Peptides against a protein of PDB entry 6J07. Designs and how they scored, part 47

Target 1, 107 residues: chain A of PDB entry 6J07
Amino acid sequence: GQRGWFCGSVSQDLRQFWVAEGGTISDPRAADFLFSCDASHPDTLRIYQSLDYIEDNATVFHAYYLSAVANAKIKNSVALGHFILPPACLQKEIRRKIGSFIWEQDQ

## One batch from the design tools (peptide; made by RFdiffusion4, then SolubleMPNN)

Design b2_p16_8_s4 (from b2_p16_8, 7 letters changed)
Fold by OpenDDE base, seed 4:
Structure b2_p16_8_s4 (fold): chain B 107 residues (1-107), chain A 16 residues (1-16)
Amino acid sequence: as target 1 above (107 residues)
Amino acid sequence: SFLERALARAAALDAE
C-alpha cells in the first residue's frame, strides 16, 4: 500500500489522482510518501522539523511528480528521485550541483 | 550528504 501525506499546498486534483492510482492518504507519521508544492508552506515546514525527517527517515517530494506520472505514457518512466523537495535553505546548494529542479522547469 | 540519502530513499520508495 502506498501511503501518502499531502501538504495543503497540493491541489485536490493531485490528491485524487493519488487515490485513483491506488494510494491512500494518511497523516505524515504513517505516510511513506510526503508530497508538497511549497517548501515554505507551514505544513511542509513542520515535516522538516519532525523527528522522522531530522533523523533522515523521511523525504519530501514535490507533488509535480504526480502530474508527471499522470501525463507520462509510461508511468514507470518517471523517477521519483527527480522530485525531491528539500528545505529552502538547501535548494541553492543542490541547484549548483544538479541544476534547476524539474518543477521549476516547464513554468 | 542530504542529496545522496534522499536519492537512496527515493529509489527505495520507487522500487515498491
Scores: peptide ipSAE 0.592, ipTM 0.923, DockQ to the pose 0.688
Fold by OpenDDE base, seed 5:
Structure b2_p16_8_s4 (fold): chain B 107 residues (1-107), chain A 16 residues (1-16)
Amino acid sequence: as target 1 above (107 residues)
Amino acid sequence: SFLERALARAAALDAE
């Protein structure tokens, strides 16, 4: 199943798209997919501070993933891994390794 | 590393 949690930074349109595609919306602990548009948003920060995240049992993804899927000619061509949204403290290091995040390039 | 773990999780989720 596709159980997702959404930071308050994510638009209602993207949430509605998730549901339209067969996803459900749940609390962070029950969710498999965690979506955010802002690594500094209080909702997202609480995720980063959660036990599940600290123990490497969760990953936050930028909600732009959903926009990319919605606009893709082939939906499965959009790789979720390209939309990892790490804590701010890790982003600079990751950019040095793989370049700018895709959600920074396309937004 | 963080990135390796996150990418592995993403791949698993993509496969669902």
Scores: peptide ipSAE 0.591, ipTM 0.923, DockQ to the pose 0.689
Fold by OpenDDE base, seed 3:
Structure b2_p16_8_s4 (fold): chain B 107 residues (1-107), chain A 16 residues (1-16)
Amino acid sequence: as target 1 above (107 residues)
Amino acid sequence: SFLERALARAAALDAE
């Protein structure tokens, strides 16, 4: 299934796109995909603080992934791994390894 | 590491 949870920071347009593409919206415990546009948003922070996340059973992705999918010229060309949204405390270290996040480049 | 685990989960989700 394609079950997604959305932080309040994610626009209704992106949520609607998810549903239009066959996704469903669920609570974070039932969701396979967790989407956010803001690692500092209270909704996202609650995810980072959850037992599932702490025990490495969850990953938060930047919702810009959905925009990239919508605009992709080649089907299946968008890699979900490029849109990992880590807690703010880890972002600096990750940038040193992989460079700026893709959602930051298009800002 | 965090990134390794997250990338693995992302790959698994992409495969579905």
Scores: peptide ipSAE 0.590, ipTM 0.923, DockQ to the pose 0.687
Fold by OpenDDE base, seed 2:
Structure b2_p16_8_s4 (fold): chain B 107 residues (1-107), chain A 16 residues (1-16)
Amino acid sequence: as target 1 above (107 residues)
Amino acid sequence: SFLERALARAAALDAE
């Protein structure tokens, strides 16, 4: 199944969409998908500081992914990898390599 | 690198 965790920065609308599409909501340790809209939110910062994340066993994604999926004609056409939300300390370097993040472009 | 590992994980999740 699709087990997701949501930062407090994510709206109820996006959470409800996740559930409507067959997803479940769980704690971070049980979740396969970690969604956030703010890399600086305390909830997200706690994820970045967790052992699972430090050991590369977890990835945080921007919840705008769900909005993109909701608006897409072909559901599988939206690539999850485009919505990686790294810690603030890494974002500048990543932007230099691949450009601005998609959620920054569309907002 | 971080980006390489994160992209690989994303691809794996997309395949589920």
Scores: peptide ipSAE 0.590, ipTM 0.923, DockQ to the pose 0.689

## One batch from the design tools (peptide; made by RFdiffusion4, then SolubleMPNN)

Design b2_p17_1_s1 (from b2_p17_1, 10 letters changed)
Fold by OpenDDE base, seed 1:
Structure b2_p17_1_s1 (fold): chain B 107 residues (1-107), chain A 17 residues (1-17)
Amino acid sequence: as target 1 above (107 residues)
Amino acid sequence: KFTLPKNIEKRIAELEA
């Protein structure tokens, strides 16, 4: 499916792009994709604290993915996996192992 | 167009284990 939830930190432009590409916007429980631009935003924190997330049944993605798709010559060339947005407490360790996040490189 | 599952983080963690 292509149901997406959006943190309040995500711009309306990116939300509109999602819809324009055939997506729908839903609550996080019904969503297939969870988008955020801020791991510390209260909306995102609620996701991280949810049972679904704690049980590893949910993933938050940085909404910059949508921007990358919108600007990509080949839209399907953008890998969503590069845009996983983990809780702040895990980001330092991830950076040490994988390097800076893609949204940090491009912005 | 958007095909990755909601639980991709879990899958990645499983692959890394």
Scores: peptide ipSAE 0.034, ipTM 0.605, DockQ to the pose 0.112
Fold by OpenDDE base, seed 3:
Parts: C-alpha cells; structure tokens; sequence
Structure b2_p17_1_s1 (fold): chain B 107 residues (1-107), chain A 17 residues (1-17)
C-alpha cells in the first residue's frame, strides 16, 4: 500500500487526492512517503531532524507533485524525483546547480 | 555538497507502480 504522511502545510485538497488515488494517511514512522509544501514548517523540520532522515532512510517530497499528477493524463509521466524537498539550508546550493524547483515555477 | 536519502529510488518506484 501507499502510506503517506502530510505536513500541516499541505492543503486538504491534496490530501484528499492522495486518498482518492488509493493512498492512506499515517504518522511519519509508518509512512512510506512524506509530503510537505514548506521545508521550514515545524512538522517538516521534525522530519529532517529525525533519526530515519538523518540515517538516509526517509525522503520528503513537495506535495505539488500530487497537483502535477492530478493534471497529468498518466501518473508515470510525472517524475517524483523532481519534487524532492531538501532542507532549506541546502536549497540555495541546489538551485545554483540545477535551477529553480518545479514548484517554484508553476505556482 | 549535498546528500540525498538512499531510499529515494525505492520510494519513486513504489509510488509510480
């Protein structure tokens, strides 16, 4: 199954879309996928400082991915890898190397 | 330099499946 955790920064509409697509909502420890719209939100910060994340066993994705999937004809046409949401301290360096994040371009 | 979680490819594959 697709178990997802959602930061408080994610709208109810996107959460509902996740469930409509067959996903379930769980706590971060049980979740397979972690979604957030704000790397500086307290909920997301707690993820970044968790042992699972520090030990490279967790990934946070920007919830805008779900919006992109909702607007796409085929789910697989949207690359989840483009929506990795790193800690704020790393975002500036990443932008300098690969450009602005997708969620910053289309919002 | 930045590092990413080792399970990224696994997560992507699971979600896209």
Amino acid sequence: as target 1 above (107 residues)
Amino acid sequence: KFTLPKNIEKRIAELEA
Scores: peptide ipSAE 0.029, ipTM 0.570, DockQ to the pose 0.446
Fold by OpenDDE base, seed 5:
Structure b2_p17_1_s1 (fold): chain B 107 residues (1-107), chain A 17 residues (1-17)
Amino acid sequence: as target 1 above (107 residues)
Amino acid sequence: KFTLPKNIEKRIAELEA
């Protein structure tokens, strides 16, 4: 099972799905995956400001990835890379170049 | 653990993958 950390912005339903799929919940340092639904949430900001993140040893993913996995019609068809959640200061520039994020399109 | 490079061009490439 994978170890996941969850921002307070993530619903309990998504956390429960993670556990139901064999995942465990841990602190950010021990986590293999970091999930958030809000790049501006204080919990997520602390991740962006952490040494691990600054040194490119951590990535935050939008928790909507878990919803996509739960509802996927094809097993393993959801690409985790599409759900990278960058800091808010970078999002506008990224949108200008590649368009809206997938979670913004689906929600 | 998935790592994200600081280079924005590389980040964009990952988002497009």
Scores: peptide ipSAE 0.023, ipTM 0.584, DockQ to the pose 0.150
Fold by OpenDDE base, seed 4:
Structure b2_p17_1_s1 (fold): chain B 107 residues (1-107), chain A 17 residues (1-17)
Amino acid sequence: as target 1 above (107 residues)
Amino acid sequence: KFTLPKNIEKRIAELEA
């Protein structure tokens, strides 16, 4: 499915793009995709604190993925896996091991 | 269409373990 939940930090334009591409918007529990632009936003924090996330059954993606898809010549060339948005407490360690996140490089 | 499920992080962690 293509049901998406969006943190309040995500612009209406990106939400509209999601719908235009065939997606629907739902609550986090029903969503197939969870999008956020801010790991510290209260909406996103509630996701990180949920049992689904704690039990590794949920992933939050940075909504910049949608912007990348919208601007890509070939939409399928953008890999969603590159846009995993981890909790803030883990980001520094991840950057040390893997480098800066893709959304940080292009903004 | 978008096809990746919302549990990708778990799957990636398993691959990296």
Scores: peptide ipSAE 0.035, ipTM 0.598, DockQ to the pose 0.111

Design b2_p17_1_s2 (from b2_p17_1, 11 letters changed)
Fold by OpenDDE base, seed 1:
Structure b2_p17_1_s2 (fold): chain B 107 residues (1-107), chain A 17 residues (1-17)
Amino acid sequence: as target 1 above (107 residues)
Amino acid sequence: MFKLPKNVKENIAKLEA
């Protein structure tokens, strides 16, 4: 199963796509995937502050991943790992090592 | 080099399944 949590920053269209592709929407605790479009959104901040996240048991992904999948001819050609959304405090260093985030390139 | 959270691989597998 694909249980996903969505930050309030994620559009309803992307949520609907998730469900259309067989996903379900749940609270963060039950979710297998956490989607957000804004690392600074209060919903996402609560995730970053949770023990699950601090203990490396949770990962937040940028919801633009779903858009990329929706637009891709081959859905599994989109690498989920490229859409990890880290806390704002870590993004600068990550950009230095990996480069600009993919959602920043496409938007 | 940035390392992904340990659950990323598992999550990717779940999504691709």
Scores: peptide ipSAE 0.035, ipTM 0.601, DockQ to the pose 0.332
Fold by OpenDDE base, seed 2:
Structure b2_p17_1_s2 (fold): chain B 107 residues (1-107), chain A 17 residues (1-17)
Amino acid sequence: as target 1 above (107 residues)
Amino acid sequence: MFKLPKNVKENIAKLEA
């Protein structure tokens, strides 16, 4: 499905794009996709602390994915897997291993 | 509509390893 949850850190524009593309907005428990722009935002932290996440049954994605889709010539060419947003405590080590996150490259 | 990885769980495991 296309049920999405959005952290408060995600702009209304990106939420509107999600809906315009056929998505719906739901609470985290019902959502098929979890979007955030800030791993340290309280909303996102609550996800990381949830049982579903701790048991590896949930994944948070950076909402910049939606911007990338909006700007892509072929929308389904943008891989959601490139936008996995891990907890802040892991990001430094991840950058060391795989380089800067895709949402950091356009800065 | 949206391109998902084949195994998100596996990808998370790789990132956290």
Scores: peptide ipSAE 0.036, ipTM 0.612, DockQ to the pose 0.088
Fold by OpenDDE base, seed 4:
Structure b2_p17_1_s2 (fold): chain B 107 residues (1-107), chain A 17 residues (1-17)
Amino acid sequence: as target 1 above (107 residues)
Amino acid sequence: MFKLPKNVKENIAKLEA
């Protein structure tokens, strides 16, 4: 199943695309996927501060993934793993070790 | 050192299913 939660930072267009692709929109507790465009947005911060996230039972993805899928010739060619959105406090170190995030390159 | 949630692989699999 594709149950997704969306931070307020995510546009309606991306939400609509999610639904058009067969996804449903739910609260974070019921969602399998959590999408955000802003790690500093209050909605996303609440996710990072939740027990589910602290206990490694939740992952936040950058919603740009959906845009990439929408624009891709082959939808499955887009690797979701490249769109993990970690807390802002971790991004600098991740960027140093792995490189700039894909949404920083394409946006 | 950074740490990411361990359920990433599971979520990816769910999306692909």
Scores: peptide ipSAE 0.035, ipTM 0.599, DockQ to the pose 0.463
Fold by OpenDDE base, seed 3:
Structure b2_p17_1_s2 (fold): chain B 107 residues (1-107), chain A 17 residues (1-17)
Amino acid sequence: as target 1 above (107 residues)
Amino acid sequence: MFKLPKNVKENIAKLEA
């Protein structure tokens, strides 16, 4: 199944889209996917600080992925991997090497 | 303990399933 956790930074519209596409909303422990719009939000920070995340047993994605999917003709054409949301302390270096994040380009 | 796959590719596969 598609179980997702959502940071408080994610709009209700994006949560509703997730459910409309067949997803369910759960707590982080039960979730298969973690969505956030703000790496500095307390909810997201708690994920980054968790042992599961530190041991690479969790990945946080920017919820803008859902918006991109909603606007795409082919749902599978949107690469989820491009929407990985790393901790704020790593973002500057990543931008320097790879470029601006997709959600920063379209917003 | 989070029930999340370690591999990002695995996450993508689960979402597409």
Scores: peptide ipSAE 0.034, ipTM 0.613, DockQ to the pose 0.223

Design b2_p17_1_s3 (from b2_p17_1, 8 letters changed)
Fold by OpenDDE base, seed 3:
Structure b2_p17_1_s3 (fold): chain B 107 residues (1-107), chain A 17 residues (1-17)
Amino acid sequence: as target 1 above (107 residues)
Amino acid sequence: KFTLPKNVEERVKALEA
């Protein structure tokens, strides 16, 4: 099974989907995947400030990935890499280079 | 765990992949 951590900004529906698909919920240190819907949420900020993240041993993904997977006919066709959620301080520059994030386009 | 590079340029590449 896959272990996931969820920021408080993530809806219960998406958490339930994760579990329904065979995932488990764990603390950030044990988690294989870190999900958030808000880079400015205190939970997510704590991740960005953690040693694991600072040392590039952790990545936060936007939980909209799970929504995309839920709506996709082929679940593994959704590219997880497109849903990397960087700290707010980096998002402006990233948008300038690659455009709006996927989760912003479908809102 | 998926590794996120510190370098912004590398992060952009990861997002485009």
Scores: peptide ipSAE 0.038, ipTM 0.674, DockQ to the pose 0.153
Fold by OpenDDE base, seed 5:
Structure b2_p17_1_s3 (fold): chain B 107 residues (1-107), chain A 17 residues (1-17)
Amino acid sequence: as target 1 above (107 residues)
Amino acid sequence: KFTLPKNVEERVKALEA
């Protein structure tokens, strides 16, 4: 299974879904996927400040992706790229160009 | 891990994909 790291902002329900689908939970350096629900959470900020992230070797995804997968009517129809969670300092600029993020639209 | 470019314009394109 794939290895995932979870910010403290992510609910236990989403973590449990990840494990139920065959995923494992690991530290950020070993993880294949990094999940967060809050770009301003201290856990996520530490990721953004890490060498791996600064060198473009890591991406944080909004954990709402897992909820979307769990509730998808069409299997494999959820695009992971739509759930990229950028640092807060970049979000306003991105919104001006492409509009609100998907997790902001659905919640 | 999925790689996100540092360039803001490229990040926007990735989000639109």
Scores: peptide ipSAE 0.029, ipTM 0.632, DockQ to the pose 0.151
Fold by OpenDDE base, seed 4:
Structure b2_p17_1_s3 (fold): chain B 107 residues (1-107), chain A 17 residues (1-17)
Amino acid sequence: as target 1 above (107 residues)
Amino acid sequence: KFTLPKNVEERVKALEA
C-alpha cells in the first residue's frame, strides 16, 4: 500500500502531492511511510521514541523526497534510501562519513 | 515500513545505496 504519515513540519503542498500520486494519509501506526522535514520536531521525536522505531520496524524519510520525485522526469530515478532522516544525534556522524544530506544541499 | 538498522555504519550504507 501507499499510506503515509506526515510530521507537522511537512508543507501542505507535499501532502497534496502524495495524495495526488495515489497515496493516503494515516496515523503512524498504520502508515507504510513516515515523512518529516525536521528531526527535532515534536511529532518526529515521538516517532523516534516509539517502540516500532526502537525495534527497527520504522524509518523516517525526509519529505524532500517527494519534492525530488515531483521534479524528476522518472519517478523511480529518485532513491528513497538517500532521504532517510535519522535522529539529530546521529546526523553529525553520518555527515562525517558521507557528507551533507541531499535536502541540505538543495535548500 | 522501511527498516532502519541500529548500527550507524549500516545506516550510512543505506544512505549511500
Scores: peptide ipSAE 0.029, ipTM 0.629, DockQ to the pose 0.155
Fold by OpenDDE base, seed 2:
Structure b2_p17_1_s3 (fold): chain B 107 residues (1-107), chain A 17 residues (1-17)
Amino acid sequence: as target 1 above (107 residues)
Amino acid sequence: KFTLPKNVEERVKALEA
């Protein structure tokens, strides 16, 4: 299914795109996808603190993925794996290893 | 269109790597 949860940091435009593409919006526990634009937002922090996330049963994706999909000529050409949004405390180290995140490059 | 649920973290990480 395409049940999505959205951090308050995600714009209504991206939420509307999700719904327009056949998605539904749900709470984090029921959601299949978790979207955020800010790893430091309280909503996202609560996800990182949840048992599901701590036990590696949840992943947060940067909502810019949806923007990339919306703009892609081939909709399935956007790699979701490139949009994993890790906790802020890990981002600096990750950037040192793999470079800037894709949502930072397109700014 | 959206095929990777939130609990397939390892598979998603493999796509990123």
Scores: peptide ipSAE 0.039, ipTM 0.653, DockQ to the pose 0.124

Design b2_p17_1_s4 (from b2_p17_1, 7 letters changed)
Fold by OpenDDE base, seed 2:
Structure b2_p17_1_s4 (fold): chain B 107 residues (1-107), chain A 17 residues (1-17)
Amino acid sequence: as target 1 above (107 residues)
Amino acid sequence: EFSLPKKVAERVAALEA
């Protein structure tokens, strides 16, 4: 399925794009995809603190992925894996290994 | 070293399906 949860940090435009592409909006427990624009937002922090996430059964993606898909010439050309949004405590180490996140490069 | 959620590949595959 294509059930998505959205942090309050995600714009209504990106939510509307998700629905226009056949997605539905769901609570985080039932969602297949979790989107956020802010790892420090209380909504996202609650995800990171959930048992599903702690037990490696959930992944948060930066909602900028949806913007990239909306503007892509070919939908499959945008790799979702490039938009993993980890907790703030891990981001520094990740940047050290792979460089700045893709959403930071365009800001 | 760091670890990421294990279901990343599963979710990516679901989106591409």
Scores: peptide ipSAE 0.034, ipTM 0.622, DockQ to the pose 0.420
Fold by OpenDDE base, seed 5:
Structure b2_p17_1_s4 (fold): chain B 107 residues (1-107), chain A 17 residues (1-17)
Amino acid sequence: as target 1 above (107 residues)
Amino acid sequence: EFSLPKKVAERVAALEA
């Protein structure tokens, strides 16, 4: 499906784009996609602390993915896997290994 | 379209390794 949950850190514009593309908005337990712009936001932290996430059944994606899709000539050219948003405590080490995140490169 | 559902946590685990 195309059910999405949004952290309070995500702009209304990106949320509206999701709906315009056929998505619906739901609570994180029912959602197929979890979007956030801030790994340290309380909403996102609750996801990281949830049983689904701890048991490796959930992934948080940076909402900048939606902006990238909106601006892409070919929507399918944007790989969602490149927009995984890990907990803040892991980001420094991840950057050391694979480089800066895409949303940081474009800012 | 939107390709990867939330149950792709193994991708995150790979980054943590």
Scores: peptide ipSAE 0.038, ipTM 0.679, DockQ to the pose 0.088
Fold by OpenDDE base, seed 4:
Parts: structure tokens; sequence; C-alpha cells
Structure b2_p17_1_s4 (fold): chain B 107 residues (1-107), chain A 17 residues (1-17)
């Protein structure tokens, strides 16, 4: 399925694109994909603190993925794996290892 | 090391296919 949850930090435009592409919107427990634009947003923080996330049963993706897909000539040319949004407390360390996040580079 | 959970990885692969 293509059920998505959206943090309050995600614009309505990106949500609409998700639906236009055949997705549905659900609560985080039922969602297949979790989207956020802000790792420090209270909605996203609640995800990071959830048992599902702690037990590695959930992943948060940066919603900029949807923008990238919308602007791509080939929709499946955008790799979702490049848009994993880790907790803010880990981002500095991750940047040292892999460089700046793609959503930071393309903004 | 940074890796995706198995179930999420499968979803990502399916979406990108």
Amino acid sequence: as target 1 above (107 residues)
Amino acid sequence: EFSLPKKVAERVAALEA
C-alpha cells in the first residue's frame, strides 16, 4: 500500500501531490511511509520516541522527496533511501560521514 | 553504521521499481 503520514511541517502542496500520485493519508500507526520536513517538530519527535521507531520498525523520510519526484522527468529516478530523516541529535555525525543531506543541497 | 529496517527497505525498493 501507499499510505502516508505527514508531520505538520509538511506543506499541503506536497500532501496533495502524494494523493494525486495514488497515495492516501493516515495516522502514523497505519502509515507505510512517514514524511516530515523538520526533525525537531513535535509531531516528528513523537515518532522518534515511539516504540515502533526505537525497535527499527519505522523510518521517517524528508518530504522533499516528494518535491524531487514532482520535478523529475522520471518519477522512479529519485531514490527514497537518500531522504531518510534521522533525529536532529544524530544529524551532525551523519553529515560528517556522508556529507550534507540531499534536501539541504537542493534547497 | 546507518541502515534501513528490513521492512522499510522492502517498501523503498518497491516504490523505486
Scores: peptide ipSAE 0.042, ipTM 0.627, DockQ to the pose 0.257
Fold by OpenDDE base, seed 3:
Structure b2_p17_1_s4 (fold): chain B 107 residues (1-107), chain A 17 residues (1-17)
Amino acid sequence: as target 1 above (107 residues)
Amino acid sequence: EFSLPKKVAERVAALEA
């Protein structure tokens, strides 16, 4: 399934692209994929505070993934795993170990 | 040290399938 939830920080263009590519939009509990452009946005913070996320059963992805897919010349060349959006409190440590996030490099 | 959500790989695989 391709059910997605979108933080208010995500543009309508990216949401529309998701739907155009066959996705649907749902509430976060029903969603298979959670997209956000801002780990500090109240919508995203509510995800991080949810039981699903606390219990490691949910993942938030940066919506820039959709931009990357839209602009990709080769289909399926974009790795979703590179677009994991962790809580702000973890990002500094993650950057130290993995490096700067892709959305920070390209935006 | 940090830990990522357990279902990262699962969700990635689902979308890329």
Scores: peptide ipSAE 0.038, ipTM 0.626, DockQ to the pose 0.452

Design b2_p17_2_s4 (from b2_p17_2, 6 letters changed)
Fold by OpenDDE base, seed 1:
Structure b2_p17_2_s4 (fold): chain B 107 residues (1-107), chain A 17 residues (1-17)
Amino acid sequence: as target 1 above (107 residues)
Amino acid sequence: SYTKGRTSPSSELRQLP
């Protein structure tokens, strides 16, 4: 079982799916995964300001990953790496180079 | 392996538990 932290921007449905799949919910310091739906949410901003994140020991993922897994015909066909959620100040440049984020295409 | 979401190159680990 792995531990996940959730920004307040993440719906209860997605949190429940995480638990249903065998995950537990924890504080950011104990978490194996960090999930958010909003890079500008105060909860997520605190992660970006943390020493773990600054030292490149943490990654924030868009919680839409969980929705993609829930709806996938094969769960392991969804790559977690496609759902990295960078700070808002970097997103415009990233879109210029690789296009819109996957969660923006389906919403 | 994962550390605070930092993923390994292995695609086998890039999924829910």
Scores: peptide ipSAE 0.035, ipTM 0.657, DockQ to the pose 0.153
Fold by OpenDDE base, seed 4:
Structure b2_p17_2_s4 (fold): chain B 107 residues (1-107), chain A 17 residues (1-17)
Amino acid sequence: as target 1 above (107 residues)
Amino acid sequence: SYTKGRTSPSSELRQLP
């Protein structure tokens, strides 16, 4: 099964969608996937500061991915890779290289 | 409202023991 951790910045609706699709909610250490809507939220910052993240054993995704999946007409057509949520300190440089993030375009 | 799609995350993006 898919275990997910959710930052406090993620709405209850998106959490419920995750569960409705067969996912479970867990603490960050047990989670297979980490979701957040705010790279500067204290919950997310704790992830970025963890040794697991620093050693590239974890990735944080913007929870807008779940909304995109929920609204997609074709199942499995939404690319998770487009929703990687990097630390705030890296976002400016990333935008310079590849443009604005998807969640910024649709928000 | 959230019933049209399904999640399809890749587990290879998080590798914790």
Scores: peptide ipSAE 0.029, ipTM 0.604, DockQ to the pose 0.068
Fold by OpenDDE base, seed 2:
Structure b2_p17_2_s4 (fold): chain B 107 residues (1-107), chain A 17 residues (1-17)
Amino acid sequence: as target 1 above (107 residues)
Amino acid sequence: SYTKGRTSPSSELRQLP
């Protein structure tokens, strides 16, 4: 099974989907995956400030990934790499270079 | 690789012990 940490910004529905698919919920240190819906949320900010993240040993993903997986018609069609959630200070520059984030396109 | 509701470790993820 996969262990996931969830920022308080993530809905209970997405957390329940994770568990329904065989995942467990853990603290950030034990987690294999880190999910958030808000780079400015205090929970996520603590991750960005952690030694693991600073040393590039951790990645935060937007929890919209789980919604995309839940709704996918083709198996393995959703790429986790499209859902990397960078710190807010980097987002504007990233949008300038590669366009809007996938979780913003359906808004 | 990724399946519906499940993912495997990659260079972008935490390295598993």
Scores: peptide ipSAE 0.030, ipTM 0.626, DockQ to the pose 0.089
Fold by OpenDDE base, seed 3:
Parts: sequence; structure tokens; C-alpha cells
Structure b2_p17_2_s4 (fold): chain B 107 residues (1-107), chain A 17 residues (1-17)
Amino acid sequence: as target 1 above (107 residues)
Amino acid sequence: SYTKGRTSPSSELRQLP
């Protein structure tokens, strides 16, 4: 099954979409996927500080991925990897090298 | 069950199942 954790920064609509698609909501330790809309939110910061994350056993994804999936015309056309949400301290450098994040472009 | 949001599943989980 797909278990997801959601930062408080994620709207209820996106959480409901996750559940409607068959997902369940869990605490970060039990979750298979971690969603956030704000790398600076205290909830997300706790993830970044966790042992699982520090040891590269966890990735945080921007919840806009779910919106993209909801609006996609082609099944499985949205690449989850494009929605990796890195810590704020890394984002400036990433934007400099790769460009703006997808969630920044589409909104 | 996937590892906690690892990037590896992104290749197959392009959309919610």
C-alpha cells in the first residue's frame, strides 16, 4: 500500500486526493512518501533533521506533484523525481544550475 | 512497500496507483 505523510503546509484538498486515489495517511516513520509545500515549515524541518533523511533513506516531495497527477491527461505521465523538495539551504544553488522548480513555474 | 520516499520508486510511481 501507499502510505503518505503530509506537512501542515499541504492543503486538505491534496490530502483528500491522495486518499481518494487509494492512499493512506500516516506518521513520517510509517510513511512511504513524504509530502510538503514548504521546506521551511517546522514539520518539514523535522524530517530533514531525522536520521532517516540524513542517511538518505528518505526523500521529501513537493505536494504539487499530487496536483499535477490530478490534472494529468496521460496516466503515469508525471515524474515524481521532478518534485523532490530539498532543504531551503540547497534550493538557491539548485535553481542557479538547473532553473526554477516545477511547482514555481506552474503556479 | 517502498523505502521512505526514495527516488528509486519515482521511475515506476509516476502517478498515484
Scores: peptide ipSAE 0.037, ipTM 0.666, DockQ to the pose 0.134; fails the geometry check

